# Peptides against a protein of PDB entry 6FRK, part 232

Target 1, 411 residues: chain A of PDB entry 6FRK
Amino acid sequence: NEEVLNAMLKEVCTALLEADVNIKLVKQLRENVKSAIDLEEMASGLNKRKMIQHAVFKELVKLVDPGVKAWTPTKGKQNVIMFVGLQGSGKTTTCSKLAYYYQRKGWKTCLICADTFRAGAFDQLKQNATKARIPFYGSYTEMDPVIIASEGVEKFKNENFEIIIVDTSGRHKQEDSLFEEMLQVANAIQPDNIVYVMDASIGQACEAQAKAFKDKVDVASVIVTKLDGHAKGGGALSAVAATKSPIIFIGTGEHIDDFEPFKTQPFISKLLGMGDIEGLIDKVNELKLDDNEALIEKLKHGQFTLRDMYEQFQNIMKMGPFSQILGMIPGFGTDFMSKGNEQESMARLKKLMTIMDSMNDQELDSTDGAKVFSKQPGRIQRVARGSGVSTRDVQELLTQYTKFAQMVKKM

## One batch from the design tools (peptide; made by RFdiffusion4, then SolubleMPNN)

Design b2_p24_3_s2 (from b2_p24_3, 18 letters changed)
Fold by OpenDDE base, seed 5:
Structure b2_p24_3_s2 (fold): chain B 411 residues (1-411), chain A 24 residues (1-24)
Amino acid sequence: as target 1 above (411 residues)
Amino acid sequence: EEEKELELLKKLRELWLLLQKILE
């Protein structure tokens, strides 16, 4: 029985190391799991594999819990949130995602760019903020991040903003000058929350990086980014252990909507490859996919229009990267779609939707849209001109639609 | 309800995989 337990724990430890869980945490987990498993209960014919999985799950849940309550903004107050993290961590993108999250929840939210080190930092923030309709502040001429942060915070406090997010300079290296600048900004604006942004893809380096930030600034919250990639998120455990701060959100992709509140149980379930059934249910409920029953009935009858295809593209665009949803389903590996193919696929979908926006109801609602266009070639030229694309692009869309409609008829 | 939602997601997945094969 002990040999079987040790063999199974070795497999679990290997899988956790392959998931970027820190070697020290894996060793501690192995000892804790061994102490939590009653070998006598294992002898009673219970599925030894399920018992070990449950014990591992419980210990991983404890490793993600810092024992500290997450900071939450107060409604009707000015809440200043300072972001800190290395360059390339996704910090600037995450500022925009958090601002957009609070804006969608009905908070008066704004963004401040206090990154004076990176050329084009303010342009990037401005572009993201403008797309999301989020008010922003920054300077093209001021080089002192303390001045920019102070002026921006004062401005937005005077305008009664409830969520004031400050993006700071990232560096390629953890240098004392970076930490001094962060302390000067923090002292000037007196943030209610300091958020450390960590890239999950850095693997075993997560502990050392998270510790270096916590030793210099009062990190109170963690956001983990790039959980849509090959990184299984084991580095998140290292960040919690090093910062003693809760993970409040996760970044699951590059889109502004690829951002969700952190949930411990779903995260650990995903880390173990068990899937996230709860997050899947929540995501389905958020999408109001009940309206797709009518579509599924049409598909069962072999009816598929260009409008039905457009509605499916809208649903997919609302779902975000489909790989994330697939990664929530048990038995579907995270490797099913490479990140690069998803953005390109989303750009292709958006282009196809823009072409369909130039179609009329007769074209969209036809059970044979391709035949409508083939009978009157002038329709292709009209749609091409209306959408700013070539006639070839419209013909390619119609060819794709025809292939899809033929597959639906065979279902 | 959860079984219906999971079945709907499986159908949407099949549709998406089908769409991807057409977009490739």
Scores: peptide ipSAE 0.020, ipTM 0.426, DockQ to the pose 0.197
Fold by OpenDDE base, seed 4:
Structure b2_p24_3_s2 (fold): chain B 411 residues (1-411), chain A 24 residues (1-24)
Amino acid sequence: as target 1 above (411 residues)
Amino acid sequence: EEEKELELLKKLRELWLLLQKILE
């Protein structure tokens, strides 16, 4: 029994190390799991694998809990949020994502670019902020980030902004000059929250980086980025351990909406390859899939119209990055959809929907939509003209519909 | 309800995998 336990723990430890969990944390986890497992209960015929998985899950949940309550903004107050992190961590993009998240919740939100070190930092922030309709501040002439941050914070305080996000300079490496600059900015603006942004893909370097930031500035929150990539997120555990600060959000892609509040249970489930059932349930509930029962019933009967396909494309687009949804389902790794294929697929879906927007109800609701178009080729020309596409593009859509309808009939 | 939602998600996943194969 002890040999079997040690073998299973070795496999789990290997998988956690492959998930970029810090070796010290993996060792501590192994000892905690061994201490939590009653060997006598394992002898009683309980599924040893399930017991070990549950013990591992419970100890991982403790590793992502710093024992500190996450800071939350106060409504009607001026909340200053300072972002810190290395260049390439996704810090600037994450500032925009957080600003957009609060704006969508009805907070008066703004962005300040205090990154004077990176050429084009202000242009990038301005571009992102403008696309999201978020008010922004920065300078093309001022080189002191302390002055920019102070002036921007004062401006937006005077304009009664509730969420004031300050993006700071990053560096490629941990440099003392960066930390002194961050400290000077923090002292000048007196932020209510300091957010450390970390790239999950840096693996074993997460601990040392997170510690270096925490040792210099009062990091109170962590945001982990690039969790949609090959990174299993084990570095997030190292960040929490080093900063003693909660993860508040995660970045799950390149889009401004690819940003979600951190949930411990789903994250650990995903880290262990168990999937995110809770996030799936939440996502299903957000989709208001009451209309999908009727669709599923039609699919069971092998009935599939162009309208049914259009509704499916709408559902897929509403689901957001389907790679995230797939990554929430047990047994599907994040690698199942390359980011490139997803954006291209979404662009293709949107093009197909635009073609279908030029179809009439008779064409959309026909149980044999392809035959309707084949019998009257003038319909293809009408739809092509209406949607601004070639007749070939409409024929390709009808071919895809026919393939899909054939697959639905086989389900 | 949770079982129905999970079954729905499995079906949507199957449909999406089929759609991806069609869109490729």
Scores: peptide ipSAE 0.017, ipTM 0.436, DockQ to the pose 0.214; fails the geometry check
Fold by OpenDDE base, seed 3:
Structure b2_p24_3_s2 (fold): chain B 411 residues (1-411), chain A 24 residues (1-24)
Amino acid sequence: as target 1 above (411 residues)
Amino acid sequence: EEEKELELLKKLRELWLLLQKILE
């Protein structure tokens, strides 16, 4: 029994190390799991594998729970949230995602760019904020982040903003000058919450990085980014262990909507490759994909129109990064869609939809849309002119539609 | 109801995988 336990624990430990879980945490988890498993209960015919999996799951849940209640903003108050983290962690993007999240929930939100170190930081924040219709503050001329942060916080306090997010400078290295700047900003604005943003893809470096930030500034919350990539998020355990601070949100892609409240159970399930069925159900329910029963019924009958394809593209665009949804379903690894392909794929989808917006109902609702266009080539030229694309682009769309309709007929 | 939702999700996933292969 002990040999079998040790063999199974070795497999789990290997999988956790491959998920970027820190080797010290994996060792500690192994000992905790061994101590939690009653070998006598394992003798009683219980599924040893399920017991070990449950024990591992329970210990991982404990590693993600620092035993500290997450800070939450108070409605009707001015809540100042300061972001800290390295350059490339996704900090600036995460500021915009958090602001957008609260804005969608009916909070009066704003963004402050106190990153004076990175050229174009303010332009990037301004671009993101403008796209999301989030009020923003920053300077093109002021180089002191303390001045910018203080002025911006004061401005938005006077304008009765409820969520005031301050983005700070990030550097590529843990430099003392960065930490001093962060401390000066924190002292000046007196934030209600300091959020450490970490990149999940840095693997085993997560612990040392998270500790370095916590040792210099009073990090109270963690946000983990890039969980849509090859990183299984094991670095998040290291961040919690080092900061003793809860993970409050996760960044799951490049889109502004690719941001969700941290849920322990789904996260650990995903980390173990069990999938996130609950998060998938929640996400599907948010999308009102129940309206797709009619589509599924059509698909069962091998009927597929250009309108049906358009509606699918809309659903896809609403679902956000489909890599997230795929990653939520058990047995599909996070590797299924490379991040770079997703934005390009979304841009391609949007282009295809724009072409279809120039089609008429007869073209969209035809069960053989490609044949409608082949019989009257003047339709291709009309659609091309209406959508501002080449006749080749319309033909390519029709070719893609034909391929899809053929696949649907084989289903 | 949950089983129907899961089946719906699997079908939507299959559709999307097909769409992704076409968009590649």
Scores: peptide ipSAE 0.024, ipTM 0.504, DockQ to the pose 0.217; fails the geometry check
Fold by OpenDDE base, seed 2:
Structure b2_p24_3_s2 (fold): chain B 411 residues (1-411), chain A 24 residues (1-24)
Amino acid sequence: as target 1 above (411 residues)
Amino acid sequence: EEEKELELLKKLRELWLLLQKILE
């Protein structure tokens, strides 16, 4: 039993190290898991693998909890949020994502560019803010980030903004001068929250970087970016341990909507390759896919109509980037759908739906839709004319439907 | 209820994989 435990713990430790979890944390976790597992309960024929996984999961949850409550903005007050982090961490993009998140929640939100070091920093922020319709402040002429930050914060306070986000410079090589500049900005604007933005792809360097920021600036929150890549997010554990600050949000892609509140359970489940079953259930419930009980019952009877296919296409379109949903399902890696194929697939789905919008109820509700069209070829020409497509496009749709209906009959 | 939800999710996954194979 101890040999089996040690072998399984070795596999888990290897997987955590491959997920960029810090070696010290992995060692501590291994010791804690060994101490938490009752070997006598393991002898009683319980699923040893499930017990070890549960013990590992529980200890990882503790590593993500800094024991400090996350800061939250106060409604009707002026909340100043300062962003800090290295160049290339996704800090500037994350400022825009956070601003957009709060704006969508009905907060009066604005952005300040206090990055005077990077050429085009203000133009980049302005472009992102303008696309999202977020008010912004910055300067093309002022070189002191303290002046820009102070003037911008004062302006937006006077205009009764509730969320005031300040982006700062992210220099790599002049660490001391960067930290002094950040401290001067923080002292001038007196932020309610300081957010450290970390790139998950940096791996084992996350601890040292997070510590360097925390030792110089009072970091109170962490945002982890680039969790859509091959980075399994193990560096996030190191950032929490070093900063003693909670992860508040994660960046899951390049789009402004690829931003979500941090949830501990889903994150650890994904880190272990167990998927995000809870987030998938939540997302399925948000979609009101319960109306699919009727569909599931039809599928159980091997019945599948063009209307049933249309409703499934609508559901897929409502789900958003389906790569994210697939990445929530256990055993589907994040790589299963390249982002490029999603937009093309969505355009194809929209085209197919537009063709089906020109079909009548008899065609849509037939259990053998392809046979209805084959018996009366004039229907294909009507649908083609109604949807502005070729008769070939309608035939291709019917061929796809037939393939789908055959697969449903085999289920 | 959790088992029913898991079964629903498995079926939706299977349907999606089928849809992808048809759209590819």
Scores: peptide ipSAE 0.024, ipTM 0.497, DockQ to the pose 0.167

Design b2_p24_3_s3 (from b2_p24_3, 16 letters changed)
Fold by OpenDDE base, seed 3:
Structure b2_p24_3_s3 (fold): chain B 411 residues (1-411), chain A 24 residues (1-24)
Amino acid sequence: as target 1 above (411 residues)
Amino acid sequence: EEEELLKKLKELRELYLLLQEILE
């Protein structure tokens, strides 16, 4: 029995290490699981594998629970949320995502760019904020982040904002000067919450990074980013262990909506490759994918129109990163979507949809849309003019449609 | 209901994988 337990635990430990779980945490988990499993109860004919899986799951749940209640903003108060983290952690993007999340929940939300170190930081924040219609503050001329943060916080407090998010400078390395700047900003603005933003893709470096931030600033919350694609999120356990702070949100892609409240059970289920059936059901229900039954039925009959393609592009855009949905399906790894091209893919989809918006119902509803355009080339020119694109762009769309329709006919 | 949903989701996944291959 002990040999079988040790063999199964070895497999689980290997999988956790491959999920970027810190070696120290994996060792501790192994000992905790061994101590929690009664070998005599395993002899009584219970499915040993299920017992081990349950024990592992329970210990992983404990690793993501710091035993500290997450900070939550108070309605009708001015809540100052300071963001800290390295450059490339997704900090600036996460500030915008959090601001948008609270705005959608009916909070009066604003953004402050106190990143004076990175060229174009304020332009990036301004672009994101403007796109989301979030009020923002920053300077092109002030180089002291303390001044910018203080002025911005004061301005938005006076304007009765409820959520005031402050983005700070990030550096490529843990530098003392970065930590000093963060401390100066924190002391000046007196934030109600300090959020550490961690990139899940840094793997085994998560513990050392999270510890370095916690040792310098009073981190009270963690946000884990880049939980799309190859990052299984094992570094999140290291962040909780090092910071002793709860994960409050996760970033799951590049879109502003690719942001969700942290849920322990779905996260651990995903980490173990068990999928998130509940989150998948919720996501499917939110998307009203029942309307796709008619499409799936058409596809089964080999009928596919430009309108059907347009509706699928709308669905993809509404679903957010399709990588999320794929990663929620049990037994399907997150590896299917190349992380880097999602915004470009969304921009391409939007361009294709804009071209199709200039098509008429006869063109959209034809089962042979490409042939309709090939028989009357003047249609291509009309659509190109209507959408402000080249005739080549319309031909490329029709080529993509033809490829898709051919694939559908093979299904 | 869960099995039926999983079946629909698999069918949907195949569709979206095909869409992804075209968009890449």
Scores: peptide ipSAE 0.027, ipTM 0.580, DockQ to the pose 0.209; fails the geometry check
Fold by OpenDDE base, seed 1:
Structure b2_p24_3_s3 (fold): chain B 411 residues (1-411), chain A 24 residues (1-24)
Amino acid sequence: as target 1 above (411 residues)
Amino acid sequence: EEEELLKKLKELRELYLLLQEILE
């Protein structure tokens, strides 16, 4: 029994290390799991695998709980939220995502760009804020981030904003000057919350980076970015352990909507490859997939049009990255599609949709779309010219449609 | 509701696998 336990724990520990869980945390988890497992209960014929999995799950849940209540904004008050983190962590994008999240919840939200170090930081923030219709402040001429942050916070306080988000500079190599600047900004604006933004893709470096920030700045919240597809969630555990601060949100992609409140149970379930059934239910309900019943019924009858294919491509694009959906389904590993293949696949889908946008209703609604084009080759040339593609690209689309329609007929 | 969702998800999965084969 002890040998079996040790073997299974070794497999789990390997999987957690492969998921970028810090080696110290994995060792501690292994000891905690060993102490929590009653060997006598394992002898009673219970599924040893399920028992170990449950014990591991319970200990991982403890590792993401810092024992500190997450800060929440107060309605009708001015809440200043300062963002800190390395360059390339997704900090600026995350500021916009958080602002958009609160705006959608009915909060009067604004953005301040106090990044004077990065060329085009203000233009990027302005572009994101304008697209989301979020009020913003920054300067093209002021080089002191303290002045910009102070003026911006004062302005938006006077205008009775409830959520005031301050983006700061992220420096790669001059850690001391970055931390001094962050402290000066923090002292000037007196934020209600300091959010550390961490890139999950940095793996084992998460602990050291998170600790470096916590040792210099009073980090109260963590946001983990780049948890899309292959993102190894193990770095999040390291951030919590180092900062002793809760994860409040996660970034799950590049879109402004690819941002969700952190949920412990779904996150640990996903980390263990158990899927996220709850998040999948929520996502399916948000997508209003009820319209797919008509399609599924058509598919069952072996009727599949180019319009039906277009609608499916739209649904896929609305669902976001295919790996994210698959990673929510139990038994699909996060590694089912490589990140590189997703962007290429989405670009291919968008190209195919652009070709179909140049088709007419007769072509789109035909039960034999390929035959409509084969009978009148001038249609291919029209569609090719309308979409700015080659006649070969249109023929390839029709070939793909024919293959899909044949597969649907076999279902 | 959960069984119906699981059924819809299986159907969706099959559709996505077919789409993957087309996009490769």
Scores: peptide ipSAE 0.021, ipTM 0.545, DockQ to the pose 0.199
Fold by OpenDDE base, seed 2:
Structure b2_p24_3_s3 (fold): chain B 411 residues (1-411), chain A 24 residues (1-24)
Amino acid sequence: as target 1 above (411 residues)
Amino acid sequence: EEEELLKKLKELRELYLLLQEILE
């Protein structure tokens, strides 16, 4: 029994190290799991694997909980949020994502560019802010970030903004001059929250970086970026341990909408390769996919119509990026879907649906839609004219339908 | 209920993978 436990713990520890979890945290977790597992209960016929997984899960949940309540903005007040982090961490992009998140929730939100060190920092922020319709402040001429931050905060306070986000200068290295500048900005604007932005892809360097920021600036929140890549997110545990601050949001891509509130359980489940079953259930329930019971029953009977295909395309479009859905299902690593241009796939689906919108009920509800069109070629020409596409595009759709229906019959 | 949901989700996943292969 102890040998089996040690073997399984070795596999879990290896997987956590491969997920960029800090070696010290992995060692501590291994000791805590060993102390929490009653070997006698394991002997009583309980699924040893499930018990170990549960113990590991519980200990990882504790590692991402700093025991400190996350700061939340107060409605009807002026909340100043200062961003800090290295250059390339995704800090500037994350400022825009956070601003957009609060704006979509009905908060009066603005952005301040206090990065005077990086050439084009203000232009980049202005571009992102303008695209998202977020008010912004910055200077092309002022070189003191304290002046820019102070003037911008004062301006937006006077205009009764509720969320005032200040982007600061990043550096490539942990330089004392950077921390002094950050401290001067923080003292001048007196932020309600200081957010440290960390790139998850830096792996084992996450602890040292997060500690260096916390030792110089009163970091109260963490945002982890680049969790859409091969970064398994283990560096997030190191950031929490070093800063003693909660992760409040994660960046899951390059788009302004690729930003979500941090949830501990889904994150740990994904880190362990267990998927996000809870988030998947919630997403499936939000989509009212219960109507798929009728589809699943039809599929079991080997019946698949063009209408059934149309409904599936609608469900896919409602679910959003396939990569996100598949990444929520247990046993599918994030690597399974190549970063195919999801936008191109969605555009293709929408084109196919537009062709199908020109079909009649007899064509859509036929159990052999391709045969209906093959028997009466005039239908192809009608649909092509109705949808503004070529007869070839309609034939390609029917070919895809036939392939799909054949695959469904093999399921 | 969780096992049944997991089964339904696996079936849906297979369907979506098949759809993706057709759309690529």
Scores: peptide ipSAE 0.026, ipTM 0.577, DockQ to the pose 0.214; fails the geometry check
Fold by OpenDDE base, seed 4:
Structure b2_p24_3_s3 (fold): chain B 411 residues (1-411), chain A 24 residues (1-24)
Amino acid sequence: as target 1 above (411 residues)
Amino acid sequence: EEEELLKKLKELRELYLLLQEILE
């Protein structure tokens, strides 16, 4: 029994190390799991695998809990949120995502670019903020991040903003000059929350990085980015352990909406390859899939129109990155879809929908589908002109529809 | 409800895999 336990724990430990969980945490987890498992209960014929999995899950949940309540903004107050993190961590993008998240919840939100070190930092923030209609502040001439941060915070306080997000300079390496700059900014603006942004893809370097930030700056919250890629999220455990600060949000893609509140149970479930059933339920409920029963019935009866395809494309677009959905299904790793193929696929879907927006109801609702266009070639030319595409692009859409309708009939 | 949801999700997955093959 002990040999079987040790073998199974070795497999779990290997999988956790392959998920970028820090070796010290994996060792501690192994000892804690061994102490929590009663060997006598394992002898009674209970599914040893399920017991070990449950014990591992429980100990991983404890590793993600810093024992500190996450900071939350107060309505009707001015809440200053300072972002810190290395260059390439996704910090600037995450500032915009957080601002957009609060704006969508009806908070008066703004962004400040205090990154004077990176050329084009302000242009990038301005571009993201403008796309999201978020008010922003920065300078093209001021080189002192303390001055920019102070002026921006004062401006937005005077304008009664509720959420004031300050993006700071990120360096390529942990340099003392970076930490001194961050401390000077923090002292000047007196933030209500300091958010450390960490890239999950840096693997075993997460502990050392997170510790270096916490040792210099009073990090109170963590945001983990790039969890949509090859990063299995094990570095997040290292960040919590080193900072003793809760993960408040995760970045799940490149879109401004690819940002969600951190949930411990779903995250650990994903880390173990168990999927995210709760997030999947939430996502399915958000989709209002009651309309999908009529669609599934139509599909079962082999009726599939261009409108039915358009509605499917809308559902796909609402679901967001399909890699995220697949990663929520038990037994599917995040690696099933390369990140590059997904963005290209979404751009293709949006192009196809734009072509279909130039179709009329007779074309969209026709049971003859693509044959309506073959019988009257003038329809292809009208749709092409209406959508600003070539007649070839419309023909390609109709070919894809025909293939799709044929596959749907085989389901 | 969870079993029905899992069934709907499996059906959606098959549909999305099919869509991916068409969009590639």
Scores: peptide ipSAE 0.021, ipTM 0.576, DockQ to the pose 0.198

